# Designs tried in a protein design run: peptides against a protein of PDB entry 5OK6. Part 47

Target 1, 215 residues: chain A of PDB entry 5OK6
Amino acid sequence: ELPGLDSQWRQIENGESGRERPLRAGESWFLVEKHWYKQWEAYVQGGDQDSSTFPGCINNATLFQDEINWRLKEGLVEGEDYVLLPAAAWHYLVSWYGLEHGQPPIERKVIELPNIQKVEVYPVELLLVRHNDLGKSHTVQFSHTDSIGLVLRTARERFLVEPQEDTRLWAKNSEGSLDRLYDTHITVLDAALETGQLIIMETRKKDGTWPSAQL

## One batch from the design tools (peptide; made by RFdiffusion4, then SolubleMPNN)

Design b2_p13_7_s3 (from b2_p13_7, 4 letters changed)
Fold by OpenDDE base, seed 5:
Structure b2_p13_7_s3 (fold): chain B 215 residues (1-215), chain A 13 residues (1-13)
Amino acid sequence: as target 1 above (215 residues)
Amino acid sequence: SAPTWEEIRAVFE
């Protein structure tokens, strides 16, 4: 059941609780494919519920690069390819129009950057490996705001490292060399880590020496 | 200087 067109507009596109509401760190926002959203706008602005501009169900198919893990296409731009809606607005639209069968919602989080809040549409996907098994990577998603310490803890967990074992991280840089991630308190952003970048977890030997000591 | 990937592989493998 659809509410009145004016009501739809007010609930979705308002500055207090809708599309234009201020971003708050930790909140969930959702992507809506731009063409669908523009059609919805035309529909509700037209004032005729029986208009041929009825948008139908939400279909974000064009935003996905695959239907296996539902990854977004690279290089999508807000305002051009999609719009961002807060959770409440998204849920209203879904309840009114439905979501294409089988498609998951595209949920993203607001992150706090040094001077701005931003919906993090593209978290960083790092390839985590162990120093003694460089060919077996685990892809893990991190926020730009996550600390290197979290990356290290995550790597330890994924590789089932025992608490008494000492570990440290290296990042493969663009020049093909390795940079040690000494400071675990800086963020993924501060360390300039990028999607697809290889991160090596080195585990200290039982004799107390590091494998990399031979470098 | 940062160790090269080749050097790293030689040590870790």
Scores: peptide ipSAE 0.257, ipTM 0.879, DockQ to the pose 0.779
Fold by OpenDDE base, seed 2:
Structure b2_p13_7_s3 (fold): chain B 215 residues (1-215), chain A 13 residues (1-13)
Amino acid sequence: as target 1 above (215 residues)
Amino acid sequence: SAPTWEEIRAVFE
């Protein structure tokens, strides 16, 4: 059921529980295509429920670069290409207007950075490989706030490494060299890891030596 | 010094 126009505006734009509410780490927020949102604003501000300004169902098509993996286009800007809504507000809009058939919601998490909270629209996608099979990569998504230790554990799990096997990580840098990721307590952000970057998991040999010792 | 990608491939593959 579609509420009254004033009620819709108050529900979505309310500074305490709506679009303007403070970000909290771990919460889910959703992207809404800017043009649709502006059309909705015009509709509810117009005061005529039967007006030609009815926004129709939410359609985020222009935010996606593909309809297979539903990846976002690069370089989208908040306030220009999309608006961010907290989960409650998003679900209200979806219930009132619907979402374009076949489109998934664009859900993102609030992350805690050293000084501020932000919605992480673009998590880091790393290419994980084993040292002895560099040609076979596994793409895994991480938050900028995830630790290198989590990356290592994820790699071990993905490659089915036994608990007794010792492993460590290397990152291929922009200069084409390898940087050893010694400190597993720093974050992906601290390590300056980027989407598409190759991360090599090295496994210690049975004789106790590392393959990279030959470097 | 970080090893080059060529050196890495030579060692690992």
Scores: peptide ipSAE 0.247, ipTM 0.875, DockQ to the pose 0.784
Fold by OpenDDE base, seed 1:
Structure b2_p13_7_s3 (fold): chain B 215 residues (1-215), chain A 13 residues (1-13)
Amino acid sequence: as target 1 above (215 residues)
Amino acid sequence: SAPTWEEIRAVFE
C-alpha cells in the first residue's frame, strides 16, 4: 500500500535522507528518469491519491542505449534527463510503484574528487590487452578515482599473470602514440584516461628484457 | 618521443 502523499514527499525530498541529502563517498545513488520523477512530484503535490497523475511504475528506458547490455546513453545530464536519489529513497519508490519488468536499477557510486563529491554516472571503461595478443581486448570499468596501480592489478588478474612476472602499462593516446603509465599512484583521472581507450599490459621476458626495448 | 602505435604493433606482433 502506498503511504500518504505528504509522507512520500517528505521521505523522498527530505533534506536529511532524501534527494537533497549530502553526498558521501562510497554510497550508492540511483538514477530516475526525469519525466517519471516530475510526474511523481505532480502526483504527490496534487493531494489526491486517486488522481489521474499517478506516475505508474518507474521506467528508465529512455536513459538506456540498449536493453541488452543496459548501457546508459552518452551525454545524459542531471536535472535534465534524470534525478539522483540516495539508495533509501530509491528503494522506497521501487517498493511503492515498482520498476519496469526486466529493467535493472541504475546504481552509481559517490566518488571523492578534490574538494567535491559527485555521483560517478559514467565510470571509465578501458580496453585492456596484452602486448602479445593485441587483438583480444577486455573491457573493464574503473572509477576516475581508481589508481593506475589498480588498473595494473586488474589487468594482471584478468590475464592470469603469475606473481613473479613483471608487468607495466601503456596507454594509446588520441594521436596514435603510446604513453607509458610510469606512476601507478596517480588516478585514472590524473592520467586522463578515457572510455574506450586501449591500455596495453606489457609482460617482461624471461631473459629480463622488455618486448618494447626493440623500439 | 613516444612510440607510435604502428611501431608498437610491429614490435609486439
Scores: peptide ipSAE 0.233, ipTM 0.868, DockQ to the pose 0.776
Fold by OpenDDE base, seed 4:
Structure b2_p13_7_s3 (fold): chain B 215 residues (1-215), chain A 13 residues (1-13)
Amino acid sequence: as target 1 above (215 residues)
Amino acid sequence: SAPTWEEIRAVFE
């Protein structure tokens, strides 16, 4: 059931709880395709609930590059391609208008950077592999603000590494060489890791030597 | 220097 048009506008656009609310680290925000949102704005501002400007169900299809993994197209820009809404506002819109059948919500997290909060629309997808099985990768999504330590822990978990086993990470760089990720306290951003980058987890041998020592 | 991918592959596989 649709609420009154003015109520919709206040609920979604209200700066305290709506689109313009302050970003808070860890909170979920959602992408709404810009044209749909603009049509919704026109509808609720028009003052006629029976208007032909009714936006219909939310359809973010144009934001996706595929309908299999539901990955976003590259290079999307806030305010041009999509609008960001806090979770509450998004859920209101979905409840009022629905979401295109089978289409997942585009949920993203607010991250805290040194001097700004930002909705991280493009988290980093890393390809995790073991040193002894380079052909089997696990694609895992990380925030730019996640530590290398978290990447390592995640890799250990995915590869079922036992707690007593010692592991470390290498990153394949743009030059085709491998860089050691020595400091596990720096972030994915600090390490300049990028989507699609190969990350190798090396496991220490039982004899106490590292496989890479043979280099 | 950082090892090359080829060197790493040769060592690990």
Scores: peptide ipSAE 0.242, ipTM 0.871, DockQ to the pose 0.784

Design b2_p13_7_s4 (from b2_p13_7, 5 letters changed)
Fold by OpenDDE base, seed 2:
Structure b2_p13_7_s4 (fold): chain B 215 residues (1-215), chain A 13 residues (1-13)
Amino acid sequence: as target 1 above (215 residues)
Amino acid sequence: APPSWEEIRAVFE
């Protein structure tokens, strides 16, 4: 059921529980295509529920680069291409207007950075490989706030490494060289890892030596 | 200095 126009405006734009509410780490927020949102604003501000300004169902098509993996286009800007809504507000809009058939919601998490909270619109996608099979990569998504230790554990799990096997990580840098990721307590952000970057998991040999010792 | 990608490939594969 579609509420009254004033009620819709108050519900979605309310500074305490709506679009303007403070970000909290771990909460889910959703992207809404800017043009649709502006159309909705015009509709509810117009005061005529039967007006031609009815926004129709939410359609985020222009935010996606593909309809297979539903990946976002690169370089989208908040306030220009999309608006961010907290989960409650998003669900209200979806219940009132619907979402374009076949489109998934664009859900993102609030992350805690050293000095600010932000919605992480673009998590880091790393290419995980084993040292002895560099041509076979596994793409895995990580938050900028995830530790290198989590990356290592994820790699071990993905490659089915036994607990007794010792492993460590290398990152291929922009110069084409390998940087050893010694400190597993720093974050993906601290290590300056980027989407598409190759991360090599090295497994210690049975004789106790590392393959990279020959470097 | 970090090893080059070519050196890495030579050692790992």
Scores: peptide ipSAE 0.138, ipTM 0.818, DockQ to the pose 0.795
Fold by OpenDDE base, seed 5:
Structure b2_p13_7_s4 (fold): chain B 215 residues (1-215), chain A 13 residues (1-13)
Amino acid sequence: as target 1 above (215 residues)
Amino acid sequence: APPSWEEIRAVFE
């Protein structure tokens, strides 16, 4: 059941609670494919509920690179490929028009960067490996705002490292060398870590020496 | 200079 066209417009595209509302860190926002959204705008602005501009169900198919893990295509741009809606607005649209069968919502979080709030459409995907098994990577998603400490803790958890074992991280840089991540308090952004980058967790030996001491 | 990937592999593997 669709509400009146004016009501739809007011609920979705307003500056207080809709598309134009201020970003707040930690809130969930959702991506809507641009073409669908533009058609919806035309429909509700047209004033005729029986118009041929009826948008149908939300279909974000063109935003996905695969339907296996539902990853987004690279290089999507806000305002060109998609629009961002706060959770309430997204849920209204879904309730009114439906979402294409089988498609998950594209939910993203607002993050707090030094001078701006931003919806983090592309979190950083790091390849976590152990120093003694470099060929077995675990892909883990992190926010740019996550600390290196969190990356380390996550790696320890994934590799079932016991609490008494000491570990540290290395990042493979673009030159093919390794940089130690000494400061665990800096963020993924500060460390300039990128999607696809290899992160090596080194575990201290039982004799108290580090494997990398031979470097 | 940071160790090369080749050097690292030689030590870690």
Scores: peptide ipSAE 0.143, ipTM 0.820, DockQ to the pose 0.790
Fold by OpenDDE base, seed 3:
Structure b2_p13_7_s4 (fold): chain B 215 residues (1-215), chain A 13 residues (1-13)
Amino acid sequence: as target 1 above (215 residues)
Amino acid sequence: APPSWEEIRAVFE
């Protein structure tokens, strides 16, 4: 059952617990398509629960690039294409109005950057490959706050590298050359890694030499 | 200078 219109507005737009509440690292927030949200605002502000401004179920279809992997379209902008709601507010709206059949929620995490907390709408998708099999990639998603060390460990796990084998990473840059990722303590953000970027894991040879030494 | 993609392919493949 739908609560009163004023109660809906207070619950969702409350500055302490709603849309405008402070971001906290690790919390889940959800995307809501902007047009639907504006329709909801008009509905609850209108004061007539029987009005023609009823928003219907939440439909985020226009935010998705595809309905197979449910990837977001590129270049979406907060406040223009979508609004962000904390988990509690999202669940209230879904409970009240429903979510379009078959659509998954668009859940994202708050991350801590050096000077700001933000909802990470677009995590970084990297293409991981081995130096000796460049044609076989593993696409893996990382946070901008993840370390290069985590990328390396993830690559080692995906390629079933034994603990005694030494590995290191290269990133293919925008100029088409390769940059060594020497410092494993910096973040994906610090290394300026981007979605779709090729990351090459090089494995040290049994003779103790690196394949790239021939460059 | 960092190695080019062509140089890398030649060495790694």
Scores: peptide ipSAE 0.145, ipTM 0.828, DockQ to the pose 0.785
Fold by OpenDDE base, seed 4:
Structure b2_p13_7_s4 (fold): chain B 215 residues (1-215), chain A 13 residues (1-13)
Amino acid sequence: as target 1 above (215 residues)
Amino acid sequence: APPSWEEIRAVFE
């Protein structure tokens, strides 16, 4: 059931709880395709619930590059391609208008950077592999604010590494060489890791030597 | 210098 048009506008656009509310680290925000949102704005501002400007169900299809993994197209821009809404506002819109059948919500997290909070629309997808099985990768999503330590822990978990086993990470760089990720306290952003980048988890041998020592 | 991908592959596989 749709609430009154003025109520919809206040609920979604209210700066305290709506689109313009302050960003808080860790909170979920959702992408709404810009044209749909603009049509919704026109509808609720028109003052006629029976208007032909009714936006219909939310359809973010144009934001996706595929309907298999539901990855976003590259280069989308806030305010041009999509609008960001806090979780509460998004859920209101979905409850009022529905979401296109089979289409997942585009949920993103607020991250805290040194001087700003930002909705991280494009988290980093890393290809995790073991040094002794380079052909089998696990694609895992990380925030730019996640530590290298978290990447390492995640890799250990995915590859079922036992707690007593010692591991470390290498990143394949743009020159085709591998860089050691020595400092596990720096972030994915600090390490300049990018989507699609290969990350190798090296496991120390039982004899106490590293496989890479053979280099 | 960091090891090349080819060098790493040769060592690990």
Scores: peptide ipSAE 0.199, ipTM 0.854, DockQ to the pose 0.778

Design b2_p13_8_s1 (from b2_p13_8, 6 letters changed)
Fold by OpenDDE base, seed 2:
Structure b2_p13_8_s1 (fold): chain B 215 residues (1-215), chain A 13 residues (1-13)
Amino acid sequence: as target 1 above (215 residues)
Amino acid sequence: AKPTAEDFRRMYA
């Protein structure tokens, strides 16, 4: 059931539990297309539940690049293209107005950066390959806060590497050369890894030598 | 010198 207009406004815009609530690492937030949200604001602020300003169902279509993978368009800006709502507020709006049929929610996580929390709207998508088969890639999403160690473990898992096999990572840089990712304790952010970047997992030979030593 | 992806491709082509 649709609550009263004032109740809706208080629920969604409440600074303690609504849109203005503090970010907490690990929490889920959701994107709402800005135009829809502005229409909702006009509706609830207008005081007439029967007004022509009714926003209809949530429609985030303009935020997506495609309706197949439901990837976000690049370069979207908070406050201009979308607003961020905490999970509770999002679920209220969906329950009240519905979500456009077929569209998935745009859920994102709060991450902890050195000096700030933020909603990670654009996680990093890396292309993982083996050194001996660069033509077969696995695209895997990582947080900027994930460690290189996690990237390595993920690569090992995807390629079914046995525990006894020794592996290491290389990242293709902008100059086209490979940088060795020596420190597995730094983050994806610290390593300045970017979406679409090629990450090569090198497996040590049985003779104890590295393939790259022959390069 | 840093290796390249092409170096690996050539090695296992």
Scores: peptide ipSAE 0.520, ipTM 0.943, DockQ to the pose 0.883
Fold by OpenDDE base, seed 1:
Structure b2_p13_8_s1 (fold): chain B 215 residues (1-215), chain A 13 residues (1-13)
Amino acid sequence: as target 1 above (215 residues)
Amino acid sequence: AKPTAEDFRRMYA
């Protein structure tokens, strides 16, 4: 049974786990399509549970680029295209109204950037390849706050690199050349890596030489 | 000069 309209409003907007709750790093937040959310607001503010303004099930279809990979459309803006809700609030709404059948929730994490916390709606998707097989890419998602070291470890894992093998990363820049990612302690953000960027993992040869030394 | 992805491709083609 749906809670009273005032109770819904308080729980979602003004509750301890409401929309205005402070962001905390590592917490999950969820995207709700703006039109649906506004319809819900109108419904609960109207004071009539039998109102024709009933929002129906949550449908985020317009936020997705496709219904196969469920990737978000590019360029979505908070407050215009979607509203962010903390996990508790999202789960309440889903419990009360349901989510469109087959549609996954749009879960995102709060990240801590220098002097700001934000929900990372668009994590960085990198194209990982080996230096000797550029035609086989692995798309892997990273947070802007992830270290280059994590990117390297992830690449090693994906390509089944043995622990004794030495590896390093190159990033393809906008000019088409490769920049070495020397410092593995900096973040993806610090390295200015972007979605769709090619990252080449170079593996050291058994003779101790790097393949790139022959270029 | 910085290497390119194409340089790697040529090496292993």
Scores: peptide ipSAE 0.520, ipTM 0.942, DockQ to the pose 0.876
Fold by OpenDDE base, seed 3:
Structure b2_p13_8_s1 (fold): chain B 215 residues (1-215), chain A 13 residues (1-13)
Amino acid sequence: as target 1 above (215 residues)
Amino acid sequence: AKPTAEDFRRMYA
């Protein structure tokens, strides 16, 4: 059953627990398509529950690039294309109005950057390959706050590298050359890694030499 | 000079 319109507004727009509440690292937030949200605002502000402004079920269709992988369109802007709601507020709206059949929720995490906390709407998707087989790739999603060390460990796991084998990473830059990722303690953000970027894992040879030394 | 992905491809082609 739908709560009263004023109760809906207070629950969702409450500055302490709603849309405007402070971001906290690790918490889940959800995207809501802007037009739907504005329709909801008009409905609850109108004061008439029987009005023609009833928003219907949440429909985020316009935010998705595809209905197979449910990837977001590129270049979406907060406040223009979508609004962000904390988990509690999202679940209330879904409970009250429903979510379009077959659509997954668009869940994102709050991350802590050096100066701010933000909802990471676009995590970084890296293309991981081995130096000796560039044709076999693993696409893996990382946070901007993840370390290069985590990228390396993930690559080692995906390629079933034994613990005793030494590995290191190269990133293909915008000029088409490879940059060594020497410092494994810096973040994906610090290394300026981007979605779709090729990351090459090089494995040290049994003779103790690196394959790249022959290049 | 920095290596390229093509350098690795040529080595293991």
Scores: peptide ipSAE 0.519, ipTM 0.942, DockQ to the pose 0.867
Fold by OpenDDE base, seed 5:
Structure b2_p13_8_s1 (fold): chain B 215 residues (1-215), chain A 13 residues (1-13)
Amino acid sequence: as target 1 above (215 residues)
Amino acid sequence: AKPTAEDFRRMYA
């Protein structure tokens, strides 16, 4: 059952717990396709529950590039293509109107950047490979706030590297050469790593030499 | 000179 229109507006668009609430690192926010949201706004602002402006089920289809991985289209812009709602507000809308069958919610996390909190709509997807088998990649998602150390640990885990094996990372740069990621304490953002970027995990040889020493 | 991915590929081809 739908609550009153004024109640809906207050639950979703208030400054304390709704759309306008402050961002808090680690919280989940959800994307809502803008056209649907604008129709909802018109509906609740119109004051007539029987209005033809009833938005129907939430449908985020236009935000997805595929229905296999449910990846977002590139280049979506907040306020133009979608709006962001905190978890509570999202769940209210879903409970009231439903979500299109088969569509997953588009959940994203608030991250803490040096001087700002933001919802990270596009985490970085890196292509992780081993130095000796560049054709077998693992695509792994990272936050811009994740450390290079986490990238390295993740690569080690994905490739089942034994604890005693020593490893290091290289990133393929825009010039096509490899840059060593020496500092494991800097973030993905600090290292300027981008989606689709190739990251090579090099494993030290048993003789103590690095494969790259022969390059 | 910085190594390339191709350098690694050639080494283990």
Scores: peptide ipSAE 0.523, ipTM 0.943, DockQ to the pose 0.897

Design b2_p13_8_s2 (from b2_p13_8, 6 letters changed)
Fold by OpenDDE base, seed 1:
Structure b2_p13_8_s2 (fold): chain B 215 residues (1-215), chain A 13 residues (1-13)
Amino acid sequence: as target 1 above (215 residues)
Amino acid sequence: APPRASDFEALYA
């Protein structure tokens, strides 16, 4: 059953637990399509539950570029294309109005940047490959705050590298050359890695030489 | 000069 309109507004918009609450690193937030949210605002502010302004089910269709992988369109802007809600507020709205059939929720995490917290709407998708098979990629998502060390560990896991095997990373730059990712303690953001960027995992040979020494 | 991705491709093609 739908709660009273004033109660809905307070639960979703209140400064303590609603849309305007402080961001906290690691928390989940959800995207809501802007037009739907504005329709909901108009409905609950109108004071008439029987109003023709009833928003219906949450429909985020316009935010997706495809209905197979449910990837977001590029270049979406907060406050223009979508609104961010904390998990509690999102779950209330879904409970009250429903979510369009078949659509997944658009869940994102709050990340800690040097000076601010931000909901990371677009994590970085890297193309992980082995040095000896560049045609076989594994697409993996990383936070901008993830370390290069995590990227390396993830690559090792995906390619079933044994613990005793030594590995290192190269990033393909815009010029097509390879930059060594020497420092594994810096973040994906610090390394300026971008979505779609090729990351090559090089495995040391049994003779102790690196394959790249022959290049 | 740093290696290129194409250099790895050529080595293992």
Scores: peptide ipSAE 0.383, ipTM 0.919, DockQ to the pose 0.882
Fold by OpenDDE base, seed 3:
Structure b2_p13_8_s2 (fold): chain B 215 residues (1-215), chain A 13 residues (1-13)
Amino acid sequence: as target 1 above (215 residues)
Amino acid sequence: APPRASDFEALYA
C-alpha cells in the first residue's frame, strides 16, 4: 500500500536520510530516470493521491544503451538525466511503485576522492592484453579509486601468470604510444586511465630481459 | 621515443 503523499515526500527528500543526505564511501546509491522522478514529485506535491499525475512504475529504459548488457548511455548528467537516491529511498520507491519488468536496478557505489565523496556512475572499463597477443583482450571494470597495483594483479590473474613471473603494465595513450605505469600505488584516476583504454601486461623473459627492450 | 602498441604487434605478428 502507498504511504500518504507527505510521508512519501519526507521519506525520499528529507535532508537526514533522503536524497540530500551526505554521501558515505562504500554505500550503494541508485539512479532514477529524471522524468519519472519529476512526475513523482508533482504527484506527491499535488496533494491528491487519485490525481492523473500518478507516476506509474519506475522506468529507466532511456538511461540504458542496450537491454543486453544493461550498460548506461554515455554522457548522462545528474540532475538532467537522472537523480541519485540512497539505497533506502530507492527501495521505498520500488516497493511503492515497482520497477519496470526485466530492468535491473542501476546501483552505483560512493567512492572517496581526495576532497569529496562521489557516486561513481561510470567506473573505468579497461582492455587488458598481453604484450605478445594484443588481439586477446579481457575487459575488466575498475573504480577510479583502485590502484594500478590492483589492475596489475587482476591482469595477472586473468592471464594465469605464475607468482614467480615478473610483470608490468603499459597504457596506450591517445597518441597511440605506450606510457609505462611505473607507480603501482597511484589510482586509476591518478593515472588518468579511461574506459576503453588498452592496458598491456608485459611479462619478463626467462633471460631477465623485458620484451620491450627490443622495441 | 616511447614504444607504440604497434611495435609489440610487429614483434609477435
Scores: peptide ipSAE 0.382, ipTM 0.919, DockQ to the pose 0.888
Fold by OpenDDE base, seed 5:
Structure b2_p13_8_s2 (fold): chain B 215 residues (1-215), chain A 13 residues (1-13)
Amino acid sequence: as target 1 above (215 residues)
Amino acid sequence: APPRASDFEALYA
């Protein structure tokens, strides 16, 4: 059942549990398409539950670039294209109005950056490959706050590398050269890794030599 | 100079 319009407003836009609440690292937030949200605001502010301004089901279709992988369009801007809601507020709206059939929720995590909390709308998608088979990539999402060590561990897992095998990473730069990722303790952000970037996992040979030593 | 991605491709092509 839909609560009263004033109750909806207070539940969603309050500063303690709603849209204006402080960000906390690790929490889930959800994207809501801006026009739908503005329509909802107009509806609940209008004071007439039977108004023609009823927003209908949440529809985030315009935020997606495809309906197969449900990837977000690039370059979406908070406050212009979408509004961020904490999980509780999102779930209220979904319970009241529904979500468009077949659309997944757009859930994102709050990350801790050196000087700010941010909802990470665009995690970094890296193309993980082996040095000997650059044509077979695994696309994996990483947080900007994830370590290069996690990228390496993930690559090892995806390629079924045995624990005793030694591995290291290279990143393909814009010039097509390979930058060695020496420090595994720095973050994806610190390494300036970007979505679509090729990351090459090099595996040490049984003879103790590196394949790249022959380049 | 660091290797190029094309250098790995050439070794295993």
Scores: peptide ipSAE 0.384, ipTM 0.919, DockQ to the pose 0.851
Fold by OpenDDE base, seed 2:
Structure b2_p13_8_s2 (fold): chain B 215 residues (1-215), chain A 13 residues (1-13)
Amino acid sequence: as target 1 above (215 residues)
Amino acid sequence: APPRASDFEALYA
């Protein structure tokens, strides 16, 4: 059963788990399509539960660029295209109104940046390859706050690199040159890595030489 | 100068 309209408003907007609650690193937040949310606001503020302003099921279809991988459209803007809700508020709305059939929730994580918390709507998708087979890529998603060390470990795992094998990373820059990712302690953000960027994992030869020494 | 991605491609082509 739907709660009273005032109760819905208080729970979603002004509750302890409301829209305006402080962001906390590692928490899940959810995107809600802006027009649906505005329709819901109008419904609950109207004070008439039987009104024609009933928002229906949550439908985020306009936020997706595809219905296969459920990727978000690029360039979506908070407050214009979508509203961010904490997990509890999202789950309340889903329980009250439902979510469009077959449509996944758009879950995102709060990340901690040096001076701010934010919901990371667009994590970085990197193309991981081996130095000897640049045509065989593995797309892997990373947070901007993930270390280059994590990228390297992930690449090693994806390519089934043995623990005794030594590896290092190169990033292909916009000019097509390769920048060495020397410091594995810096973040993806600090390294200025971008979605779609090619990351080459170089494996050291058995003779102790690097393949790149022949370039 | 840093190597180019094309240099790896050429090495293992």
Scores: peptide ipSAE 0.386, ipTM 0.919, DockQ to the pose 0.874

